# Ledger of designs, part 13: peptides against a protein of PDB entry 5EFW

Target 1, 141 residues: chain A of PDB entry 5EFW
Amino acid sequence: TTLERIEKNFVITDPRLPDNPIIFASDSFLQLTEYSREEILGRNARFLQGPETDRATVRKIRDAIDNQTEVTVQLINYTKSGKKFWNLFHLQPMRDQKGDVQYFIGVQLDGTEHVRDAAEREGVMLIKKTAENIDEAAKEL

## One batch from the design tools (peptide; aimed at target 1 E140)

Design b1_p14_1_s4 (made by RFdiffusion4, then SolubleMPNN; from b1_p14_1, 4 letters changed)
Fold by OpenDDE base, seed 5:
Structure b1_p14_1_s4 (fold): chain B 141 residues (1-141), chain A 14 residues (1-14)
Amino acid sequence: as target 1 above (141 residues)
Amino acid sequence: FLPPAPLAPVARPP
């Protein structure tokens, strides 16, 4: 599909299912996180969190889901092997023609450091544009 | 290996 050709780190989740599980993950996301597709499908994406993950930042993500809004944050995430990375994360709702939320799109930009200033702005533009491309590709299904 | 899942509900692994 057009969706499968998007070479970025992303997931799609279904808020209509218990605990808003991942229903799609890109190959790049699997590579980044060191999980198999079978290990993550049907699970909530919170498995990326760990000891140094800022709980206030996680609450911002939760609030965005509950309010059906977009959010962009940076947080510490962990691979399956326990390797830390800085995740510049963007989440947005995917809506139907009536404006009802069907899915959430989560896009990840990984890094070894917390990005600031121009680098952060560039990353934000990239992950937001990626989310829009995913939204359009998913509507073709 | 499961192919890239279509936008379909995926059952939670046990």
Scores: peptide ipSAE 0.028, ipTM 0.640, DockQ to the pose 0.067
OpenDDE base, seeds 1, 2, 3, 4: peptide ipSAE 0.027, 0.038, 0.024, 0.035; ipTM 0.632, 0.663, 0.633, 0.649; seeds 2, 4 fail the geometry check

Design b1_p14_2 (made by RFdiffusion4)
Pose (drawn by RFdiffusion4):
Structure b1_p14_2 (pose): chain A 141 residues (1-141), chain P 14 residues (1-14)
Amino acid sequence: as target 1 above (141 residues)
Amino acid sequence: KEEALRKEKEFREH
């Protein structure tokens, strides 16, 4: 299917279920994070967080979800085995024709450090186009 | 979790 043919890291969540769980995770996201589908489907994506994760950054994500809008940030995430990586993360809701939120889309791009300038502009462009591709691929679900 | 699995199946079949 088209959703499976998207070669990027992403997860899709359902805010209509308690605690906004993951309902779909990409093949690339699972192998990057070392988790399986059985392990993480039904879980809130906060399991990616840990000690060196910036609390105010997590706060900005919480607020954006509460307001049902987009957000782009960078933060420290951990794999299952505990390895650290920087995550250039973009979040956006999928809405129906009436504007009601159906799901959230999250797209991840791994790095070894915080990026800025041209490197950040390129990474943001990649992850925002991928989110639009995911929205188009999942519009009937 | 069972609801998430049903949604995953719907996504893969779409």

Design b1_p14_2_s1 (made by RFdiffusion4, then SolubleMPNN; from b1_p14_2, 11 letters changed)
Fold by OpenDDE base, seed 2:
Structure b1_p14_2_s1 (fold): chain B 141 residues (1-141), chain A 14 residues (1-14)
Amino acid sequence: as target 1 above (141 residues)
Amino acid sequence: MEKARELYEKFLKA
């Protein structure tokens, strides 16, 4: 099974290219966001943000990228058709054997519901594990 | 953009 066929919502971005564009997206991510692969490759993922997206949460994501660290947040995103959804989002760097950041992995929880408490903790564990699986799969290239 | 496409194709081989 190819990487894009993994039944999880995720993207891989390249911070070494201008504006940290998406270079890979899973089929599930495309279905969630209602975009084609052609429409999103080469773009920064900020096109998912909209009026009700919390700017402080976006800053946390930006800070994590700038500091080359991981972050887990929950924020409102928008599909191509303008539908709002809650995105439990985990981002982490993919490093080479020297420890240098090559890519970022972004994982979005399945579904569109705002989750709290035990459900949120469960979702966080799932998306973090997913990110690790993607990291391992990608490093086998 | 072109570099991103090349990297995407690389990942497709996995």
Scores: peptide ipSAE 0.091, ipTM 0.697, DockQ to the pose 0.730
OpenDDE base, seeds 1, 3, 4, 5: peptide ipSAE 0.080, 0.057, 0.055, 0.148; ipTM 0.678, 0.670, 0.668, 0.729; seed 5 fails the geometry check

Design b1_p14_2_s2 (made by RFdiffusion4, then SolubleMPNN; from b1_p14_2, 9 letters changed)
Fold by OpenDDE base, seed 3:
Structure b1_p14_2_s2 (fold): chain B 141 residues (1-141), chain A 14 residues (1-14)
Amino acid sequence: as target 1 above (141 residues)
Amino acid sequence: MEKAKELYKKFLES
């Protein structure tokens, strides 16, 4: 499929279903997080959170979903094996032709460090552009 | 959960 050709870390979730579950995950995302597709499909993405994940940042993500807006944050996430990584995360709604939200696109840029300044700006531009590409590709389905 | 998996299958088929 068109989506399968996008080699980036991303998921698509369905806010119209209970608890906004993941309905699609890229192969890269599975490799990053060390989960199988069976383990995560139908689940809320909160399984990536752990002890050092900042709760205020998580609340920002929750608020964006509730308000149907986009958000970009950095937060600590955990792989299945318990490895910590910094996740430069961008989330945005996917809307239909009527403007109603159908899905959310989540894009992850992983790193060993919290990025600042120019590096952060570059990462943000990258994941936002990736999200737009996914939006266009997904709408072809 | 099952509905989400069904939607995923639709993506794979396209």
Scores: peptide ipSAE 0.100, ipTM 0.702, DockQ to the pose 0.724
OpenDDE base, seeds 1, 2, 4, 5: peptide ipSAE 0.099, 0.079, 0.096, 0.089; ipTM 0.707, 0.685, 0.691, 0.686

Design b1_p14_2_s3 (made by RFdiffusion4, then SolubleMPNN; from b1_p14_2, 11 letters changed)
Fold by OpenDDE base, seed 2:
Structure b1_p14_2_s3 (fold): chain B 141 residues (1-141), chain A 14 residues (1-14)
Amino acid sequence: as target 1 above (141 residues)
Amino acid sequence: MEKARELYEKFLAA
């Protein structure tokens, strides 16, 4: 199977291109966000943000990108139709053999509900594991 | 945009 058919919500971005655009998106991500692949490829993922998206949380994501580190947050995102959803989001860099960042992997928890406590911990473990799986799969290309 | 598409196709080819 191809990467895009992995039944998880994820994108791959390229920080070496202007504005760190999405270069890959899973089918599940498209379904979640209600966008077509053509609508999102080449764009920065900030189009998912809206009025109720916490700006401090967005800054955490920006800092992680700038510092080339991983981050896990939960934030309000919006679908194309304007529907709000809670996004448990994990971002981590994909590095080459020299340790240089080539891409970022962004994974979103399945579902649209805000999660807490044990459910959140479980979700975090899941999306982190998913990111690692994607990293391994992508590096074998 | 073109570069993004090229990279997407690279991943699809895997």
Scores: peptide ipSAE 0.247, ipTM 0.807, DockQ to the pose 0.727
OpenDDE base, seeds 1, 3, 4, 5: peptide ipSAE 0.194, 0.064, 0.120, 0.100; ipTM 0.786, 0.661, 0.746, 0.706; seed 4 fails the geometry check

Design b1_p14_2_s4 (made by RFdiffusion4, then SolubleMPNN; from b1_p14_2, 11 letters changed)
Fold by OpenDDE base, seed 3:
Structure b1_p14_2_s4 (fold): chain B 141 residues (1-141), chain A 14 residues (1-14)
Amino acid sequence: as target 1 above (141 residues)
Amino acid sequence: MEKAKELYEKFLKA
């Protein structure tokens, strides 16, 4: 499919279902997080959080979902094996022709360190562009 | 959860 051709770390969630579960996960995302697709589908993405995940940052994500807005943050996430990684994360709503939110697109850029300045700006541009590509691809379905 | 899986399958088939 068109979505399968996008080799980036991303998920699609459905806020119209209870607890905004993941309904699609890219192969790259599964490789990054070390989970199988069966372990991911139908679950809220909060399983990536752990002891050192900043709660204030998580609240920003929650607020963006509740307010149906986009957000870009960096937070500590954990793989299935417990490995920590810095996640430059971008979330944005996918809207239908009427403008109503149907899904959310989450894009993850993994790194060993918190990125700043020019590196951060470049990463943000990348994941935002990726999100737009996913949005366009998904709407072709 | 089941509905989410159904939607995923829809994406895979498209």
Scores: peptide ipSAE 0.151, ipTM 0.752, DockQ to the pose 0.764
OpenDDE base, seeds 1, 2, 4, 5: peptide ipSAE 0.123, 0.142, 0.085, 0.091; ipTM 0.735, 0.744, 0.703, 0.679; seed 1 fails the geometry check

Design b1_p14_3 (made by RFdiffusion4)
Pose (drawn by RFdiffusion4):
Order: C-alpha cells, then sequence, then structure tokens
Structure b1_p14_3 (pose): chain A 141 residues (1-141), chain P 14 residues (1-14)
C-alpha cells in the first residue's frame, strides 16, 4: 500500500484512545529504534525519552498536542539498547473536512548532533514533505 | 495491508 511505500521514519497515533497511543509505525522507524511492532503498538511515543532528554523541549511537544497544532523541535532520543541519537522531529495533526483531529503524525530524522543553518533547513523540508505524503496516504482511515 | 494493520490495532485497543 501507499502508506507502506513511504520510505521514512514515522509513527501515527490516535488521540481519541486514552494516552494517545501509536497505531502505526514505519518499517524504517522500527529498525532505527530497534523495537518491534508487538513491542510498541499501543504505547505512547514517550518511551523514546531518557536522562539527557531536554524537559522544556518535551514540554513544547506536550503543549502543541494540547492545542492541536504543529511543532518542529530537536531532542535526544534513545534506541531500545540505549544508544543516543538526536531527533529532528516534526508533529502534525490529520483532520477531516470539518477540522476535527483524527490522528497525529510524527516524522523522525536521526543525527549525531544538534543541527542548524542550511543543514536544519534541509532536514525540516524533508520531514514536512513526508508528513504531507503520510496525510495524503492515510486520508480515508 | 496498512489499512488492516491500523484497523486491527484500533480494535484491539478499543
Amino acid sequence: as target 1 above (141 residues)
Amino acid sequence: TAREEIEAVITRLS
């Protein structure tokens, strides 16, 4: 299917279920994070966080979800085995024609450090186009 | 398929 042909890291969550769980995770995201589908479907994506994760950054994500809007940030995430990576992360809601939120889309891009300038602009462009592709691929669900 | 996977996960968690 088209959703499965999207070769990027992403997860989709359902805010209408308690604690906004993951209902779909990309093949690339699972292998990047070393988790399986059985392990993480039904879980909130906060399991990616840990000791060196910036708390104010996590706060910005919490607030954006509460307000039902988009956000783009960078933060430290961990794989299942505990390896550290920087995550250039973009979040956006999928809405129906009336504007009601159906799901949240999250797209991840791994790095070894915080990026800025042109490197950041390129990464943001990639992850925002992917989110639009995901929204278009899942509009009937 | 993605549709079946997503619907299965929503049903299980409902």

Design b1_p14_3_s1 (made by RFdiffusion4, then SolubleMPNN; from b1_p14_3, 7 letters changed)
Fold by OpenDDE base, seed 4:
Structure b1_p14_3_s1 (fold): chain B 141 residues (1-141), chain A 14 residues (1-14)
Amino acid sequence: as target 1 above (141 residues)
Amino acid sequence: SAKEEILEVRKKLS
């Protein structure tokens, strides 16, 4: 499986560049967020956040990046047109053969409501599996 | 390819 053929909502960011910008976005991600590729590439993914995005949750994401760990959270995100959606979001580092972080993989599962219990567990399994698929597909990077 | 695209983006951003 090639990276560009993974039909899921995801981005790849580069923590080695200033402000950890998005360097790759899936077509589905662009469709979900209503942005063009040109509008996305080179930007930090924080543009998805808005007034109702929980700041404590955002801090968890930032901490995970700083600590080079994975994290799974649910947070309110906004499309370009301002539509709110609940984003079940998984972030994990992509490491090279030496174990050094090269990129971060961000996977988004969009929903109209906050998911709980079995629905949440199912979603988490899905986005984590997707992240692993992306990691495998991006080994050549 | 995605690899080529990523390389191009990184070059532009560095």
Scores: peptide ipSAE 0.638, ipTM 0.957, DockQ to the pose 0.765
OpenDDE base, seeds 1, 2, 3, 5: peptide ipSAE 0.627, 0.632, 0.633, 0.631; ipTM 0.955, 0.956, 0.956, 0.956

Design b1_p14_3_s2 (made by RFdiffusion4, then SolubleMPNN; from b1_p14_3, 7 letters changed)
Fold by OpenDDE base, seed 4:
Structure b1_p14_3_s2 (fold): chain B 141 residues (1-141), chain A 14 residues (1-14)
Amino acid sequence: as target 1 above (141 residues)
Amino acid sequence: TAEELIKEVREKLS
């Protein structure tokens, strides 16, 4: 689909379903994570986490979902083959016309290292902009 | 549309 072909790493999840499963994933996300679409649809995105994923950071993500807020963090994620990558991750709710949360948009910027300072700010701006673009695309396409 | 697709997926996963 048009949305899937957006050349950014992103997923859409449904917090109204048990365990907030992924209901949509971009082709780029699948390529990054080395999973097929069939393998990830219907699953909570926690399968990207592993031994070195900081649990406090994961809790921040959980809290954001519970509180229906956005969050931006960096965390270690793992591909299907077990390769680690630093994920600059942005999550934000997708709201309807009344302001009610319908979905969450998760955007991933992969990197070989934890980014700081200007590099981090640049990445944050990018993934936030991407999330907004996806929000618009999902509603209008 | 993307919204229609999302709806279909949501219904399928519900």
Scores: peptide ipSAE 0.024, ipTM 0.640, DockQ to the pose 0.521
OpenDDE base, seeds 1, 2, 3, 5: peptide ipSAE 0.026, 0.025, 0.026, 0.031; ipTM 0.676, 0.674, 0.678, 0.689; seeds 1, 2, 3, 5 fail the geometry check

Design b1_p14_3_s3 (made by RFdiffusion4, then SolubleMPNN; from b1_p14_3, 8 letters changed)
Fold by OpenDDE base, seed 1:
Structure b1_p14_3_s3 (fold): chain B 141 residues (1-141), chain A 14 residues (1-14)
Amino acid sequence: as target 1 above (141 residues)
Amino acid sequence: SAEELIREVREKLS
């Protein structure tokens, strides 16, 4: 589909369903994580976490969902084969015309190393802009 | 079901 072929790593989740499952994933996200679409749709994205994933960072994500706010963090995630990668992750709510949260948009920027300084700032700008673009595209459907 | 609803929403966004 048109949205799936966007060359960015992203998912859309539905917080109104039990455990906020992934309801949409881009092709790039599947390639990054080494999962098939069938393996991830309907599941909570926590399957990407592993032994070295910082629990405090995960709590920040959970808090953002509970409070219906956006958050940007960097955390260790794991592919299906168990490969670690640093995920610069941005999450933001998608709201309807009334302002109520309908979905969450999650955008991932992967890297072999933790990024800082200019590289991190650039990455944050990129994933935030990507999330906004996805939000607009989804609303037009 | 939840699975059916997920599919419907996915199709809408695809």
Scores: peptide ipSAE 0.027, ipTM 0.680, DockQ to the pose 0.147
OpenDDE base, seeds 2, 3, 4, 5: peptide ipSAE 0.024, 0.024, 0.025, 0.024; ipTM 0.661, 0.661, 0.675, 0.672; seed 5 fails the geometry check

Design b1_p14_3_s4 (made by RFdiffusion4, then SolubleMPNN; from b1_p14_3, 8 letters changed)
Fold by OpenDDE base, seed 4:
Structure b1_p14_3_s4 (fold): chain B 141 residues (1-141), chain A 14 residues (1-14)
Amino acid sequence: as target 1 above (141 residues)
Amino acid sequence: SAKELIEKVRKELE
């Protein structure tokens, strides 16, 4: 399976470039966020954040990137039009065969509603599975 | 392909 055929909301970022910019975005992600590909490529994904985005949650994401670890959080994001949505978000590093981080994979749950308990657990399993599929598909990179 | 697109973007951002 190729990256472009994965019909899920996800981005790939490059921590080796300044400010860890998005270097790939799925069509679904663009549809979800209401941005064009040209608008988001080369940008840090923080543009999805807004006034009601929990700062502590954002810090968890930042820490995960800095520490080259995975993290799963749920936070308020904003579309281009300013619409708020709950984003069950999973981030994990994409490592080469030597274990060095090459990219980060960011996966957003298809749903835009806040999820709790069993629903959240199901969502987490889904986005983690998706991340693994992306990781496998990206091995050709 | 995604690979080609990614490489293009990376090149542009360097």
Scores: peptide ipSAE 0.536, ipTM 0.938, DockQ to the pose 0.789
OpenDDE base, seeds 1, 2, 3, 5: peptide ipSAE 0.181, 0.520, 0.147, 0.217; ipTM 0.785, 0.936, 0.778, 0.831

Design b1_p14_4 (made by RFdiffusion4)
Pose (drawn by RFdiffusion4):
Structure b1_p14_4 (pose): chain A 141 residues (1-141), chain P 14 residues (1-14)
Amino acid sequence: as target 1 above (141 residues)
Amino acid sequence: PSYETLPDGVVVEV
């Protein structure tokens, strides 16, 4: 299917279920994070976080979800085995024609450090276009 | 499109 043909790291969550769980995770996201589908479907994506994760950054994500809007931030995430990577992360809601939120889309881009300037502009462009592709691919669900 | 990072670390479109 078209959703499965999207070659990027992403997860989709359902805010209408308690604690906003992951209902779909991309093949690339699972192999990047070393988790399986059986391990993480039904879980909130906060399991990616750990000791060196910036708390105020996580706060900005929490607030954006509460307000039902988009957000783009960078933060430290961990794989299943505990390896550290920087995550250039973009979040956006999928809405129906009346504007009601159906799901959240999250797109991840791995790095070894915090990026800025042109490197950041390129990474943001990639993850925002991918989120639009995901929204278009999942509009009937 | 062009993007920038605000002092608080949030990335926005210019």

Design b1_p14_4_s1 (made by RFdiffusion4, then SolubleMPNN; from b1_p14_4, 6 letters changed)
Fold by OpenDDE base, seed 3:
Structure b1_p14_4_s1 (fold): chain B 141 residues (1-141), chain A 14 residues (1-14)
Amino acid sequence: as target 1 above (141 residues)
Amino acid sequence: PEYARQADGVIVEV
């Protein structure tokens, strides 16, 4: 779809379905994570976690989902081949006209390093702007 | 894996 071809790393999940599965993934996200679209659609995105993924950071993401709020964190994720990468991750709800959450948008800025200071601020600005663009593009879902 | 089961409800953390 047009949405899938947006040249950013992102997924859209459906919290109204059991276990909040991925319903859309960008081509870039598939390339980053080394999964096929068929392997990830319909699954919860937790499969990207691994041994060195910080559980406290994961809990922050879970809390944001439960509270239907946005969150920005950095955490270790793993590709299909087992390669570790730092994920500057932003998650935000997509709301309908009533203000009810319809979907979640997850945007990923990948890197080999934990970003800090100015680089982190710039990355956060970028992924937040990206999420807003995805929100606008996904209104047709 | 065990770590995946411990992280129920979490979106892509990548």
Scores: peptide ipSAE 0.089, ipTM 0.673, DockQ to the pose 0.038; fails the geometry check
OpenDDE base, seeds 1, 2, 4, 5: peptide ipSAE 0.079, 0.067, 0.037, 0.047; ipTM 0.643, 0.662, 0.638, 0.660; seeds 1, 2, 4, 5 fail the geometry check

Design b1_p14_4_s2 (made by RFdiffusion4, then SolubleMPNN; from b1_p14_4, 9 letters changed)
Fold by OpenDDE base, seed 4:
Structure b1_p14_4_s2 (fold): chain B 141 residues (1-141), chain A 14 residues (1-14)
Amino acid sequence: as target 1 above (141 residues)
Amino acid sequence: MEFYRDEDGVIREV
């Protein structure tokens, strides 16, 4: 689909299904994470986590989902081959016209380091803008 | 647009 070919790392999840599985993943996300689409769809995104992933940060993500709010964090994620990367991650609900949450949009900005200051600000702006663009593009889902 | 990290480590907008 056109949505899959957007050159950004993102997934769309469905909180109305058991365990909030990924229902959509961009080609870029697959490349980043080294998974096939078949390996990703239907799974909760927690497979990206590993030993060095900060559990408190994961809890923040979980809380945001439970509360149907957006959140932006940095956390260690792992590729299929076990490569670590810093993920500047933004998650936000995708709402219908009534304001009800239909999906979540997750955007990933990968890096080899934990970014701070200007680099972090720039990254946050980018991933938030990306999420808004994805929200608009995915309205037809 | 400005950002800050709150006490919980979450990135927020000013």
Scores: peptide ipSAE 0.279, ipTM 0.823, DockQ to the pose 0.846
OpenDDE base, seeds 1, 2, 3, 5: peptide ipSAE 0.205, 0.020, 0.015, 0.029; ipTM 0.776, 0.523, 0.439, 0.605; seed 3 fails the geometry check

Design b1_p14_4_s3 (made by RFdiffusion4, then SolubleMPNN; from b1_p14_4, 8 letters changed)
Fold by OpenDDE base, seed 4:
Structure b1_p14_4_s3 (fold): chain B 141 residues (1-141), chain A 14 residues (1-14)
Amino acid sequence: as target 1 above (141 residues)
Amino acid sequence: MEYYRDADGVIREV
């Protein structure tokens, strides 16, 4: 689909389904994570986590989902082959016309290191803007 | 297109 071809790393999840599974993933996300679409659709995105993923950061993500709020964090994620990457991750709810949460949009900016200061701010701006673009694109479909 | 995995692990269209 057109949405899948957006050259950004993102997923859409459905909190109304058990365990908030990924229901949509961009081609770029698949390339980043080294998974096929069939391997990840219907799964909770936690499969990206591993031994060095900070639990407190994961809790922030969980809290945001539970509270239906947005969150931006950096955390260690793992590809299918076990390669670590720093994920500057932004999650936000996708709301319907009534304001009810229908989905979550997750955007990933991958890096070889934890970014700080200006680089982090720039990345945050980018992934937030990306999430907004995806929100608009998804609503048009 | 959107998908989910059902209780049997089968990918279904939303």
Scores: peptide ipSAE 0.091, ipTM 0.742, DockQ to the pose 0.021
OpenDDE base, seeds 1, 2, 3, 5: peptide ipSAE 0.054, 0.059, 0.047, 0.031; ipTM 0.709, 0.682, 0.644, 0.651; seeds 2, 3 fail the geometry check

Design b1_p14_4_s4 (made by RFdiffusion4, then SolubleMPNN; from b1_p14_4, 8 letters changed)
Fold by OpenDDE base, seed 4:
Structure b1_p14_4_s4 (fold): chain B 141 residues (1-141), chain A 14 residues (1-14)
Amino acid sequence: as target 1 above (141 residues)
Amino acid sequence: MKYYRNEDGVIVEE
């Protein structure tokens, strides 16, 4: 679909289904993570986590989902083959016209290091803007 | 740490 071909790393999850599974993933996300679409659809995105993933950061993500808020964090994620990458990750709810959460949008900006200062700010702005664009593009869901 | 661009064009840890 057109949505899948947006050249950004993102997923859409459905918190109304058990364990908030991925219901949509961009081609770029699949390339980044080295998974096929069939391997990830219907799964919680936690499969990207591994030994060096900071559990406190993961808890922040969980809290954001539970509280239906947005969050931006950096965490170590792993590809299918086990390669580590730094994930500047932004998650935000997709709300309907009534303001009720329908989905979550997760945007990933991959990097080779934990970024700080100006680089982090730039990345955050980018992934937040991306999330907003995805929100608009995915309103058909 | 060493990094490379994988077959999908993404930079990852080697």
Scores: peptide ipSAE 0.019, ipTM 0.473, DockQ to the pose 0.031
OpenDDE base, seeds 1, 2, 3, 5: peptide ipSAE 0.016, 0.018, 0.008, 0.014; ipTM 0.395, 0.451, 0.400, 0.421; seed 2 fails the geometry check

Design b1_p14_5 (made by RFdiffusion4)
Pose (drawn by RFdiffusion4):
Structure b1_p14_5 (pose): chain A 141 residues (1-141), chain P 14 residues (1-14)
Amino acid sequence: as target 1 above (141 residues)
Amino acid sequence: YPRFHEDRALAESK
């Protein structure tokens, strides 16, 4: 299917279920993070976080979800085995024609450090176009 | 959407 043909890291969550769980995870996201589908479907994506993760950054994501809007940030995430990577992360809601939120889309891009300038602009462009592709691919669900 | 529905059913089972 088209959703499966999207070659990027992403997860989709359902905010209408308690604690906003992951209901779909991309093949690339699972292999990047070393988790399986059986392990993480039904879990909130906060399991990616750990000791060196910036708390105020996590706060900005919590607030954006509460307000049902988009956010783009960078933060430290961990794989299943505990390896550290920087995550250039973009979040956006999928809405129906009346504007009601159906799901959240999250797109991840791995790095070894915080990026800025042109490197950041390119990464943001990639992850925002992917989110639009995911929204278009999942509009009937 | 077979994979989506499969994944969603697995997620809702929890």

Design b1_p14_5_s1 (made by RFdiffusion4, then SolubleMPNN; from b1_p14_5, 4 letters changed)
Fold by OpenDDE base, seed 2:
Structure b1_p14_5_s1 (fold): chain B 141 residues (1-141), chain A 14 residues (1-14)
Amino acid sequence: as target 1 above (141 residues)
Amino acid sequence: YERFLEDKALALSK
């Protein structure tokens, strides 16, 4: 499908199910996080968090979900093997024609360093555009 | 509309 051909790190979650579980994960996301698809489907994405993940940043993500809004943050995430990476993360709701939230789209830009300034702006533009592409692709299925 | 995602959601809901 068009959705499956998007070669970016992303997940789709279902807030209408208990604990907003991941219902779709891109191949790149699985490679990034070192998990199999079977290991992550049906789970909340919080398993990527660890000791150095900033809790205030996590709260921003939670607030966005609760308020059904988009958010863009950078946070420390962990692979299955425990490797830390900086995640430039964008989350936005996917709405139906009536405006009701159906899913959330999460896009991850991984890096070994916290990105700043022009690099951050470029990354934000990229992941936001990616999220829009995912939204369009998903709605065409 | 979003049948692919709906199928995934339904599978996980069971």
Scores: peptide ipSAE 0.146, ipTM 0.777, DockQ to the pose 0.276
OpenDDE base, seeds 1, 3, 4, 5: peptide ipSAE 0.122, 0.067, 0.128, 0.121; ipTM 0.757, 0.716, 0.766, 0.758; seeds 1, 4, 5 fail the geometry check

Design b1_p14_5_s2 (made by RFdiffusion4, then SolubleMPNN; from b1_p14_5, 7 letters changed)
Fold by OpenDDE base, seed 1:
Structure b1_p14_5_s2 (fold): chain B 141 residues (1-141), chain A 14 residues (1-14)
Amino acid sequence: as target 1 above (141 residues)
Amino acid sequence: FEEFERDRALALSR
């Protein structure tokens, strides 16, 4: 499976570069967020945050990056046009053959509503599976 | 260039 053919919303970031910028974005992610590839690549993904984004949830994401662990959260994000959406977000490190963190994988499940209960569990399973597929595909890079 | 390498190069150009 090639990375570029995974038809899901995701980005890959590089924590070895200043401010952990996005170094790859799927076509679906660009469509979801309404940004062009040139507007996103090389930037930290925080541009998706806005007034109603919960800062405590953002801190959980930051902590996961700093600790090189995975995290799954649900937070308000904004498109380029300012439209709010609920983002069920999963982040996990991508490790090299030595076990060192090379990149982070961020997977987004968008929704107009805050998902709960069985719907949330289903979404979490989906985005985690997607992240594993991305990790596997990235081994061919 | 593969799309990943294209995107990575663009990101690094910033």
Scores: peptide ipSAE 0.689, ipTM 0.957, DockQ to the pose 0.753
OpenDDE base, seeds 2, 3, 4, 5: peptide ipSAE 0.679, 0.032, 0.691, 0.035; ipTM 0.955, 0.694, 0.958, 0.691; seeds 4, 5 fail the geometry check

